# Peptides against a protein of PDB entry 4XPM: the designs that were tried, part 164

Target 1, 160 residues: chain A of PDB entry 4XPM
Amino acid sequence: VMLHSKNVKGFLENTLKPYDLHSVDFKTSSLQSSMIITATNGGILSYATSNNDVPKNSINEINSVNNLKMMSLLIKDKWSEDENDTEEQHSNSCYPVEIDSFKTKIYTYEMEDLHTCVAQIPNSDLLLLFIAEGSFPYGLLVIKIERAMRELTDLFGYKL
Target 2, 67 residues: chain B of PDB entry 4XPM
Amino acid sequence: DIKGTIAFDTHGNVIESTGVGSQRIEDIGDLSKVTLDAEGFAQVQGDSLLVHLYKRNDITLAVYTSA

## One batch from the design tools (peptide; made by RFdiffusion4, then SolubleMPNN)

Design b2_p25_4_s3
Fold by OpenDDE base, seed 4:
Structure b2_p25_4_s3 (fold): chain B 160 residues (1-160), chain C 67 residues (1-67), chain A 25 residues (1-25)
Amino acid sequence: as target 1 above (160 residues)
Amino acid sequence: as target 2 above (67 residues)
Amino acid sequence: SAEEEEKLKKELKELYDKLLEEIYS
């Protein structure tokens, strides 16, 4: 199944849903945002956000989108630096993973009071980026993005 | 009765925490060093709480009980 | 007792399995 722009948007929206672990009575908030961005410039190709109560084309919406753009750029820059830093790749904030024989890395980054994680879609020029509240634990966030990545096989090897 | 839980990964990052476990995230450092038996179990006595550990697939579950 | 210990281990394992199932459902 080929992922088109509309399908990608819907996929990202679905990733926003929280965990509800009934076995231990633990639940998370929804992700604040989920994005696919370019690894080159941090440009947003597709995104989804929770709390869509902001009117379209309003100043508040513009500010929200601009904030996402800023965060995406900052995270991309940090990711780029870490990809060229052996020490950072061996820190506890870096998770090397393998999906269907494709290797990639998941990084966790603190952005002010937000918890974020980013991963390069295997062999592609794209990054998947999750932004969550500070209450969302990093270990679970990593699991979430890994599982999401496994559903994006159509984007493996995608080059801009 | 369970007083709380912590689940954490091999990097020491939290997967979930509940009850008293949410207030004992700092325990992960020591809990990660505990030697497990052949079945993946261990028990650690700390202050007034007993911590029951189980690890199988790179995730450790710590369950806090009063005894 | 040994029986109580085995029971606790069983319950812990079951809780673990349920937790993992929920995480990876």
Scores: peptide ipSAE 0.742, ipTM 0.947, DockQ to the pose 0.957
Fold by OpenDDE base, seed 5:
Structure b2_p25_4_s3 (fold): chain B 160 residues (1-160), chain C 67 residues (1-67), chain A 25 residues (1-25)
Amino acid sequence: as target 1 above (160 residues)
Amino acid sequence: as target 2 above (67 residues)
Amino acid sequence: SAEEEEKLKKELKELYDKLLEEIYS
């Protein structure tokens, strides 16, 4: 069963939620953005942002979307390069993971002052991409995206 | 009393940090090399603080105390 | 003392368990 566009959007919106670890009194900010993009061109298929203060259809909204498009393209390119680089795949910025017998990799990338995390949805032409503030720890971000991917089984093996 | 905490993964990346732990992220390099006992515990004396380590799986928790 | 050490270990383990529960909730 394929996810409907509305369902995907809602899912991504839910991933924006911050962590609140009461045991140690640690809490994060919300993710700035959560996206599903194509591994081929970095095109955005669906996205959610925590910054909803921009008026709809405004120039600022357009610029914001364009910025996301640029970031997604850059991250896709970096991801593609790393997928062809054995050394990068063995760096501390790469987390090989297995989800329901499917293998994939989680990469962390610094984009300006932002912390980003990207992972190929197993056997698919799609990437899941999280963008967070620099205060969001990478280790926690990796855990977050892994857990999120486990909820996207309908997209496993999806080819464009 | 706990003065701070650091939790980190096997890649040395932070999962969470609080209190004095937030100012001692650089300790992860050394803490990751500490030999734990059979139960997954260790103590490391660092400056004026004592660091209590516990690792059960892939996550290490470091708790900073004055004693 | 040994008792104090065991107490600390117990508290640390409990904190660890709570933390992981929150992370993976």
Scores: peptide ipSAE 0.742, ipTM 0.947, DockQ to the pose 0.946
Fold by OpenDDE base, seed 3:
Structure b2_p25_4_s3 (fold): chain B 160 residues (1-160), chain C 67 residues (1-67), chain A 25 residues (1-25)
Amino acid sequence: as target 1 above (160 residues)
Amino acid sequence: as target 2 above (67 residues)
Amino acid sequence: SAEEEEKLKKELKELYDKLLEEIYS
């Protein structure tokens, strides 16, 4: 089944669900946001958020969307800088990964009190971006986004 | 018997933490340097607790017990 | 004892397997 715009939105919504590790009684919160953005200018192509309590067409909704736009742009800029920085690529905040013989990198970024991670969808002009609360551990967040990317094979090689 | 746990990756980042493990995230630095046996196990004693380590993949699990 | 050590290792391995199963399920 091909991933269309509607399917992508639903996919991102599903990534919001928390982990519940019963074996060790560890549970995370839901992701705050999940987005697919352009690597070129940080434009949001699709997004999902766990904050569904904001009335539609309200000033608060506009502010929320604007906040997402701001965060996506900032993270895109940081990602772009790191992609041109050998030192940053060898830090503990960078995870080189291989998916179906395609190489990419996962970066973790602290955004104020939030934990974020971003990864380029293999050979594409797109980035997958997760935003979580500070209580969401980075190691688990990295695993989450890697697994999510493995389900986005339809977007591999996507060029704008 | 288990007082807490820490699971961490090869970058030293936390995957999960519970109990006393949540208060001992700083232990990861030392735990990551511990030499494991051929089966991937090790034990480290410190701060009145015994830490049991197991690593098979890129994830290390540390289990804190009183003995 | 050696028997106790093997028991502990078994339990630790089982916990590890369960944890990874939950993470990657």
Scores: peptide ipSAE 0.742, ipTM 0.948, DockQ to the pose 0.952
Fold by OpenDDE base, seed 1:
Structure b2_p25_4_s3 (fold): chain B 160 residues (1-160), chain C 67 residues (1-67), chain A 25 residues (1-25)
Amino acid sequence: as target 1 above (160 residues)
Amino acid sequence: as target 2 above (67 residues)
Amino acid sequence: SAEEEEKLKKELKELYDKLLEEIYS
């Protein structure tokens, strides 16, 4: 089964959903944004945002998209740097993970008041990027993105 | 009675925090170093609260109680 | 007491299990 653009968009929208941990009465906010971007240039291939109340083609939408573009580029750059830095790969902000025998890394980055998490889709030129509010714990964000990547097997090995 | 909780991973990052736990994120550093028994349990006295630890895999749960 | 300790451990374990189930549901 192929992941079409429409399917990817829907997938990303679903990732926006918050955690509700009733056992301990802990609930997160929805992700602010969820994106698939290129690892090469940080170009956004698909994205979803929690604030969908912005009219299409409005000034606010343009600003929102531009903001996402900026953030994606910044995070991609940081990711690229860390991928070439052994020390950063051994920091607490880097989570080596293995999905179906494919190895990848999850990075957490503080961006102003936001908590972000990015991971290369295994063996691909694509990055999955989550942007959350500062109240969203990094540990949980990492778990979230790891689980999300496990659902993107169709994108494993995708090369631009 | 549970006064709060903290769940954290092996990197010391928070997974969840509630109650007094949300005000004691700084405890993770010390809690992560606590030696657990064979069943994965430990208790640590901290200030006026007792911290109950349980770790089975990579996630540690800390439960704060008054006693 | 030992009994109280066992009870506490059980409750903690159950809470842990519930939490993880929710996280990985």
Scores: peptide ipSAE 0.743, ipTM 0.948, DockQ to the pose 0.947

Design b2_p25_4_s4
Fold by OpenDDE base, seed 3:
Structure b2_p25_4_s4 (fold): chain B 160 residues (1-160), chain C 67 residues (1-67), chain A 25 residues (1-25)
Amino acid sequence: as target 1 above (160 residues)
Amino acid sequence: as target 2 above (67 residues)
Amino acid sequence: SAAAQEALKAELKKLYDDLLKEIYS
């Protein structure tokens, strides 16, 4: 099944769902936002947010979207720096992973009080980006984004 | 009875924490260095609580009990 | 006792399996 724009949006919306681990009685909040952005300029191709109650074309919507654009750009810049820094790639904030024989890396970044993680979709010019509250543990966030990446095989190798 | 839990990965990052485990995240540094038996188990006495460890793959589960 | 230890290990292993099943469900 090919991922279309509306399918990608729906996919990202599904990634917002929290974990509810009944075995240990642990529950997370929903992700604040989930995005697919360009690795080149940090441009947002698709996004979902847990707060969709803002009226369309309102000043509040514009501000929220602008904030996402800002965060996307900042994280893309940090990711770009780390991709060119051997030491950063060997830190505990970098998780080398392999999905269907494709290699990629998952990075965790603290953005003020928010927990974020970003990963390049294998062999593509795209990044998957999760933004969560500070209460969302990094280890679980990494697992979440890895699992999500495994469902984006249609985007593997995508070039702008 | 279980007083709390911590699950963490090989990078020392938390996967989940509950109960007293949420207040003992700093234990991960020491717990990650504990030698496990052939079946992946270990027990460590920490202050007033006993910590039970189990690791099969890359995830370690620590369970805190009074005994 | 040895029996108590085996029971505890079994319980811990079950909790571990349940947790991972939920995480990767």
Scores: peptide ipSAE 0.741, ipTM 0.950, DockQ to the pose 0.947
Fold by OpenDDE base, seed 1:
Structure b2_p25_4_s4 (fold): chain B 160 residues (1-160), chain C 67 residues (1-67), chain A 25 residues (1-25)
Amino acid sequence: as target 1 above (160 residues)
Amino acid sequence: as target 2 above (67 residues)
Amino acid sequence: SAAAQEALKAELKKLYDDLLKEIYS
């Protein structure tokens, strides 16, 4: 079972939606970006961004995509390092989780003023990556990405 | 009356914060160490405010009140 | 009073439940 590219894109676009918690006076901004990247090279397989005001195929869009490529590569590298670092895996920046008996880890990384989190789609060569503003709390970001991964069961075990 | 809230996870990371809670994120360190009763409740004096704690599903909610 | 404390706990629990419901909706 495999998701179509358009379905994946739509899925990622949906993950951009902010939280609006009415029980308390708290709401977040939309995610800046949401991506599925390869764990091997950090290559972007699919992405969504909240900045939809940039004309398609414009130089500005290309530059923004290039920026995403750079961030994805950097985060992939950090993730790779942490996956081989037991201390990092026991820090408050790492959340071991289990989804339907599949184990994975969610990592949080601060990128300049941005809050990011990344997680390997269980048993796959793919990573799910969220990029948010600094005002987006990490605890909520982790919950968000965990819930998102639960909807990507078709990609569990996917190998490149 | 509620003056603010903080919700945080077992890693001490913020889930949400409002009101005075947004200005007291540093309280999480101490709040996470508070012993809860059998039902998951506790009350702690914090500065000039009273902090009411409740934890059930690995998430702690702190509510700040004047009394 | 004890009754007031119980009422406060109930309100806190309700707020907690509402918050969690929204987060995991």
Scores: peptide ipSAE 0.742, ipTM 0.950, DockQ to the pose 0.966
Fold by OpenDDE base, seed 4:
Structure b2_p25_4_s4 (fold): chain B 160 residues (1-160), chain C 67 residues (1-67), chain A 25 residues (1-25)
Amino acid sequence: as target 1 above (160 residues)
Amino acid sequence: as target 2 above (67 residues)
Amino acid sequence: SAAAQEALKAELKKLYDDLLKEIYS
């Protein structure tokens, strides 16, 4: 059974929720954005954003979507470069991970004042991308995206 | 009494920080080099605070208390 | 004392376990 488009959208919306760690009294903000994009061109296949108070078809919505498209393209380009750079793959910004015997890498990228995290869905032409405020710790962001990918097994091996 | 905490991964990136720990993120570099005992514990005396370390998996927890 | 140190370790371990449980819940 494969995930449908509407199910993917709902999944991404759920990833926006913040962490609230009561044991140490630490909490994060919600993710600003969560996206699935193509690894080839950085095209957005599905996305979710927090604070959906922007009216549909408004100038603010258009600007927001255009900004996401720009960030998606930039991060895809950086990811592509790093995938061909052994030094970058051994930096503290790269996390090799294995999910159900499938190998992938998680990268963290600073974009202005935002913290971003991107990972190729195992054996697929797709990337999962999280965008958070600068107050969201990278270590926790990496854990978040890894756990999210574990719920996207239906997309493992997806080719365009 | 806990004055703050820092949790960090093997890459030195923060997972969480609270209290005085939020103001001592730069300590991670030194804390990551501390030798842990057989049970994964260590204590490091700071300027005015004592840092308690525990690592079992890939996550290290640092707890700041009064000396 | 040794007893106090053991108590602190136990507390730290519990906090660690609670934290990880929350992160990976």
Scores: peptide ipSAE 0.741, ipTM 0.950, DockQ to the pose 0.947
Fold by OpenDDE base, seed 5:
Structure b2_p25_4_s4 (fold): chain B 160 residues (1-160), chain C 67 residues (1-67), chain A 25 residues (1-25)
Amino acid sequence: as target 1 above (160 residues)
Amino acid sequence: as target 2 above (67 residues)
Amino acid sequence: SAAAQEALKAELKKLYDDLLKEIYS
């Protein structure tokens, strides 16, 4: 069973929601962006963004999409490098995880003033990518993306 | 009389921080090395504040108080 | 006192449990 494009888009939109931890009175912002991209070329297959104030088909919208494309490519390249670097895989920026007997890794990357994390959907040619403000803690961002990946079992093993 | 909190994972990355905890992220390095008792608790003097630690699994919670 | 310490531990544990419940809700 494969997720349809409509389902994937809705899923990514739902991942944008912030945390509101009342027990300690801690709140995050919404994610800036959430994307599924190809591990091969960093191409965006689906995305959602919290910035909905830009008119459709405007120059500003085009620039925003282009910015996402650039970030996607850069993060894909860094991910590819780290997947071939033993030392990077043992840094505090790499989280080995296991989901339903599938092994994958979550990486955190500083992108300018933004906090990002990326993970290969298990045994697939796809990456899940979250982009957040610098105020969004990395530890919480990692938890968020791990939980999200557990909901994408239909994409496990997906090959382009 | 909680003055702030820090929660962090086994990689030393912040999960949440509030109050004075937000200004003491650098404490995580030392706090992660503290030996906990059999129930997962510890207390550490930090600056002018007392830090209360609790860790059950992979997440450590630090609570800052004046005493 | 010992009683005060036990009360603090109980409060800390409760806060921990509440926090995790919210994170993984």
Scores: peptide ipSAE 0.741, ipTM 0.950, DockQ to the pose 0.943

Design b2_p25_5_s1 (from b2_p25_5, 15 letters changed)
Fold by OpenDDE base, seed 5:
Structure b2_p25_5_s1 (fold): chain B 160 residues (1-160), chain C 67 residues (1-67), chain A 25 residues (1-25)
Amino acid sequence: as target 1 above (160 residues)
Amino acid sequence: as target 2 above (67 residues)
Amino acid sequence: SAAEQRKKLAELHENLLKEIEDQLV
């Protein structure tokens, strides 16, 4: 039940799986990336990516990691700004939610051609971040991250 | 006969879209303003298709049919 | 009938929600 570092990595890997909604014949791609980052400086604590065909210790892998670092920092900065902006918190890009009596917010951000979604793990210094292709609908992405956060109760209240 | 679907949330963001619905995402703005009956249903005549609406648990499903 | 159409629509909505909830992490 307790989430350790290895368990967190496995959890993030599991979040990558796509939706396949047979009732309406709708299917998504896998998430490009799933990350837990710090709310303080956007540092990556754990991550998973769907494209793992890149050889380890290669220049391409390094570039991929660097790209994730850049995106995490940018999203953290935008999140921080929005947390201090009442107007942004009332936009259609912000979803106030309550999980087990804890309140948090889910934000959607378009990053170039990608769809991203970020949320503060309740009462913690951590953010959960999903990165998907532009074809992944925001409404479904929000549902996905909300449901995922409900499985991270062990991280509620985590302070750095 | 279903020609397509759109599901969207209370923020007007798409949850899923299929068929002709994928080409009519712009309809969400108007569909979200439609008055539903006590059971959560409504019908709206569109361009050439009939739109069947049902809302429950903050999710609206729009089904496009020829009749 | 109209009643049957409504029933089918509601069932489709229910099935959609179930599929979303069943495909959790």
Scores: peptide ipSAE 0.741, ipTM 0.952, DockQ to the pose 0.867
Fold by OpenDDE base, seed 3:
Structure b2_p25_5_s1 (fold): chain B 160 residues (1-160), chain C 67 residues (1-67), chain A 25 residues (1-25)
Amino acid sequence: as target 1 above (160 residues)
Amino acid sequence: as target 2 above (67 residues)
Amino acid sequence: SAAEQRKKLAELHENLLKEIEDQLV
């Protein structure tokens, strides 16, 4: 079973929504970007961004898309390095998790002034990537991406 | 009576912070080492504030109060 | 009382968890 492309896009758009925790009077900003990329080359299969005010086909849009491509590639490279580094896997920036008997890892990365979080969709060639402002706490970002992955069971085992 | 809160995970990363808690993120290092009782509670006196700790489901909530 | 304080703290923690889970995708 595989999610259709349109369903994936809509899912990623929904992940952009912020947390508003009324019990403790805490709220976050929306995610800047949410993407599914290939673990092999960092190619973007689907993405969503919170900034929709950029004119279509404008220089600003092109720069924005190019920036996403660059970030996805850089994060994929860092992820690949860490997957082959036992010390990095034991840092507080790595969260081994299990979803429905499938094992994966969640990594947090500081990217310039942004907080990023990336995780391999279980048993797949795909990565889920969240990009947030620096004010978005890493602990909550990890929870968000872990819970999001639980909704992507149709992509478990996806191979390119 | 709550002056602020910090919630953090088992890796010491912040889940949320409010009030005075937002200015005391560095406390997580010490708070994470506090021994909790059988029900998951502890109290720690820090500076002029009392910190109430409760851990459940791998999330520790620290509540700062004046007393 | 101390018991009431513990109850409130536990409830706050529970509410926090519920809010996080309720705001899933």
Scores: peptide ipSAE 0.741, ipTM 0.953, DockQ to the pose 0.881
Fold by OpenDDE base, seed 2:
Structure b2_p25_5_s1 (fold): chain B 160 residues (1-160), chain C 67 residues (1-67), chain A 25 residues (1-25)
Amino acid sequence: as target 1 above (160 residues)
Amino acid sequence: as target 2 above (67 residues)
Amino acid sequence: SAAEQRKKLAELHENLLKEIEDQLV
């Protein structure tokens, strides 16, 4: 079953939810944004944001979308560079993972004061991208995106 | 009683931090080098606090206590 | 006791993992 645009959007919206770890009294903020972008051009195919108090079609919304586009492009470029850099792939900012016998990598990138992580959906031309506040720890962010990718099997092998 | 916690992965990145642990993220470098016993436990004295370590499933939990 | 402390620590770790997994998408 293929994921439709509405299904993907809803999925990304669900990924925004924070962690509330009562056992240790730790709680995160919601993700600022969750996105699926193209690995080829950094184009946004689908996205969700936690800041939805901005009126639709307002200048603030436009600026927000433009900011997402900028970040997506920057992260895609960095990802592309790292995929061609063996040293970067062996840094603590790169997590090789295997999902259902498919290998991929999760990268963490600090974007100004934001914490981001990105991963290629296995064997696809798509990247999953999480953007969080700087208070969101990278280790937990990596877990979050890894678990999220496991739910996107319908996108495995997707080529543009 | 727990004064704080740090959970971190095999890359040394924080999974969570609370209490005094939030102020001692730099401890991860040393804690990651501690030899754990066969059951995955260790105990390290750090400053005025005792650090209890337990690692399972590639996640290390450090619990800071006064004793 | 030390044994009790270890048990509590292990349980805390387990609870932490469970909470993380239970809050997945």
Scores: peptide ipSAE 0.742, ipTM 0.953, DockQ to the pose 0.889
Fold by OpenDDE base, seed 4:
Structure b2_p25_5_s1 (fold): chain B 160 residues (1-160), chain C 67 residues (1-67), chain A 25 residues (1-25)
Amino acid sequence: as target 1 above (160 residues)
Amino acid sequence: as target 2 above (67 residues)
Amino acid sequence: SAAEQRKKLAELHENLLKEIEDQLV
């Protein structure tokens, strides 16, 4: 099934769903946002955000488009720095992974009180970015984004 | 009786935590250094709780019990 | 028994992994 722009948006919306692990009685919140951004300048190509019933307190709310743009740029910059830093690539915040013979890396970043995770879609100029509340464990967030990337094979090799 | 759980990956990052495990995230540093037996099991005596460890597929599950 | 405890622990681990995979996107 080929991914169209509408399908990508729907896919990102589906990634927002929480985990409910009944075996150990553990449940997460929904992701606050899920985005595909450019690795070149952090521009947002597609995004989804959870509809929060909590009233917006300021323009800097996580579900605001302007805030998403700012965060995407900041995370892109940090990702770019780490891609050129051997020591950072060997930290516990970096997960080298292989998907269908393609190598990529998953990075975790704390931004304010939020937990974020970013990964380059294999052989592409695109990054997949998850933003979650601080209560969302990093280890589980890494698993989530890795599984999500496996479903984005149509974007493998995408160049701007 | 299970008093809590912690699951963590090879990087020491939490996958899930429940019960008393949620208050003992700092234990991961020590638990990650525990030598497991050939079947992937170990037990560690804590301050007041027994920790049962099992590792498979690069994920360690720690279960806290009173005995 | 100790053997039974190990079995339960392993099963819990397996169930946890299955739930994570079943709830993937």
Scores: peptide ipSAE 0.741, ipTM 0.952, DockQ to the pose 0.932

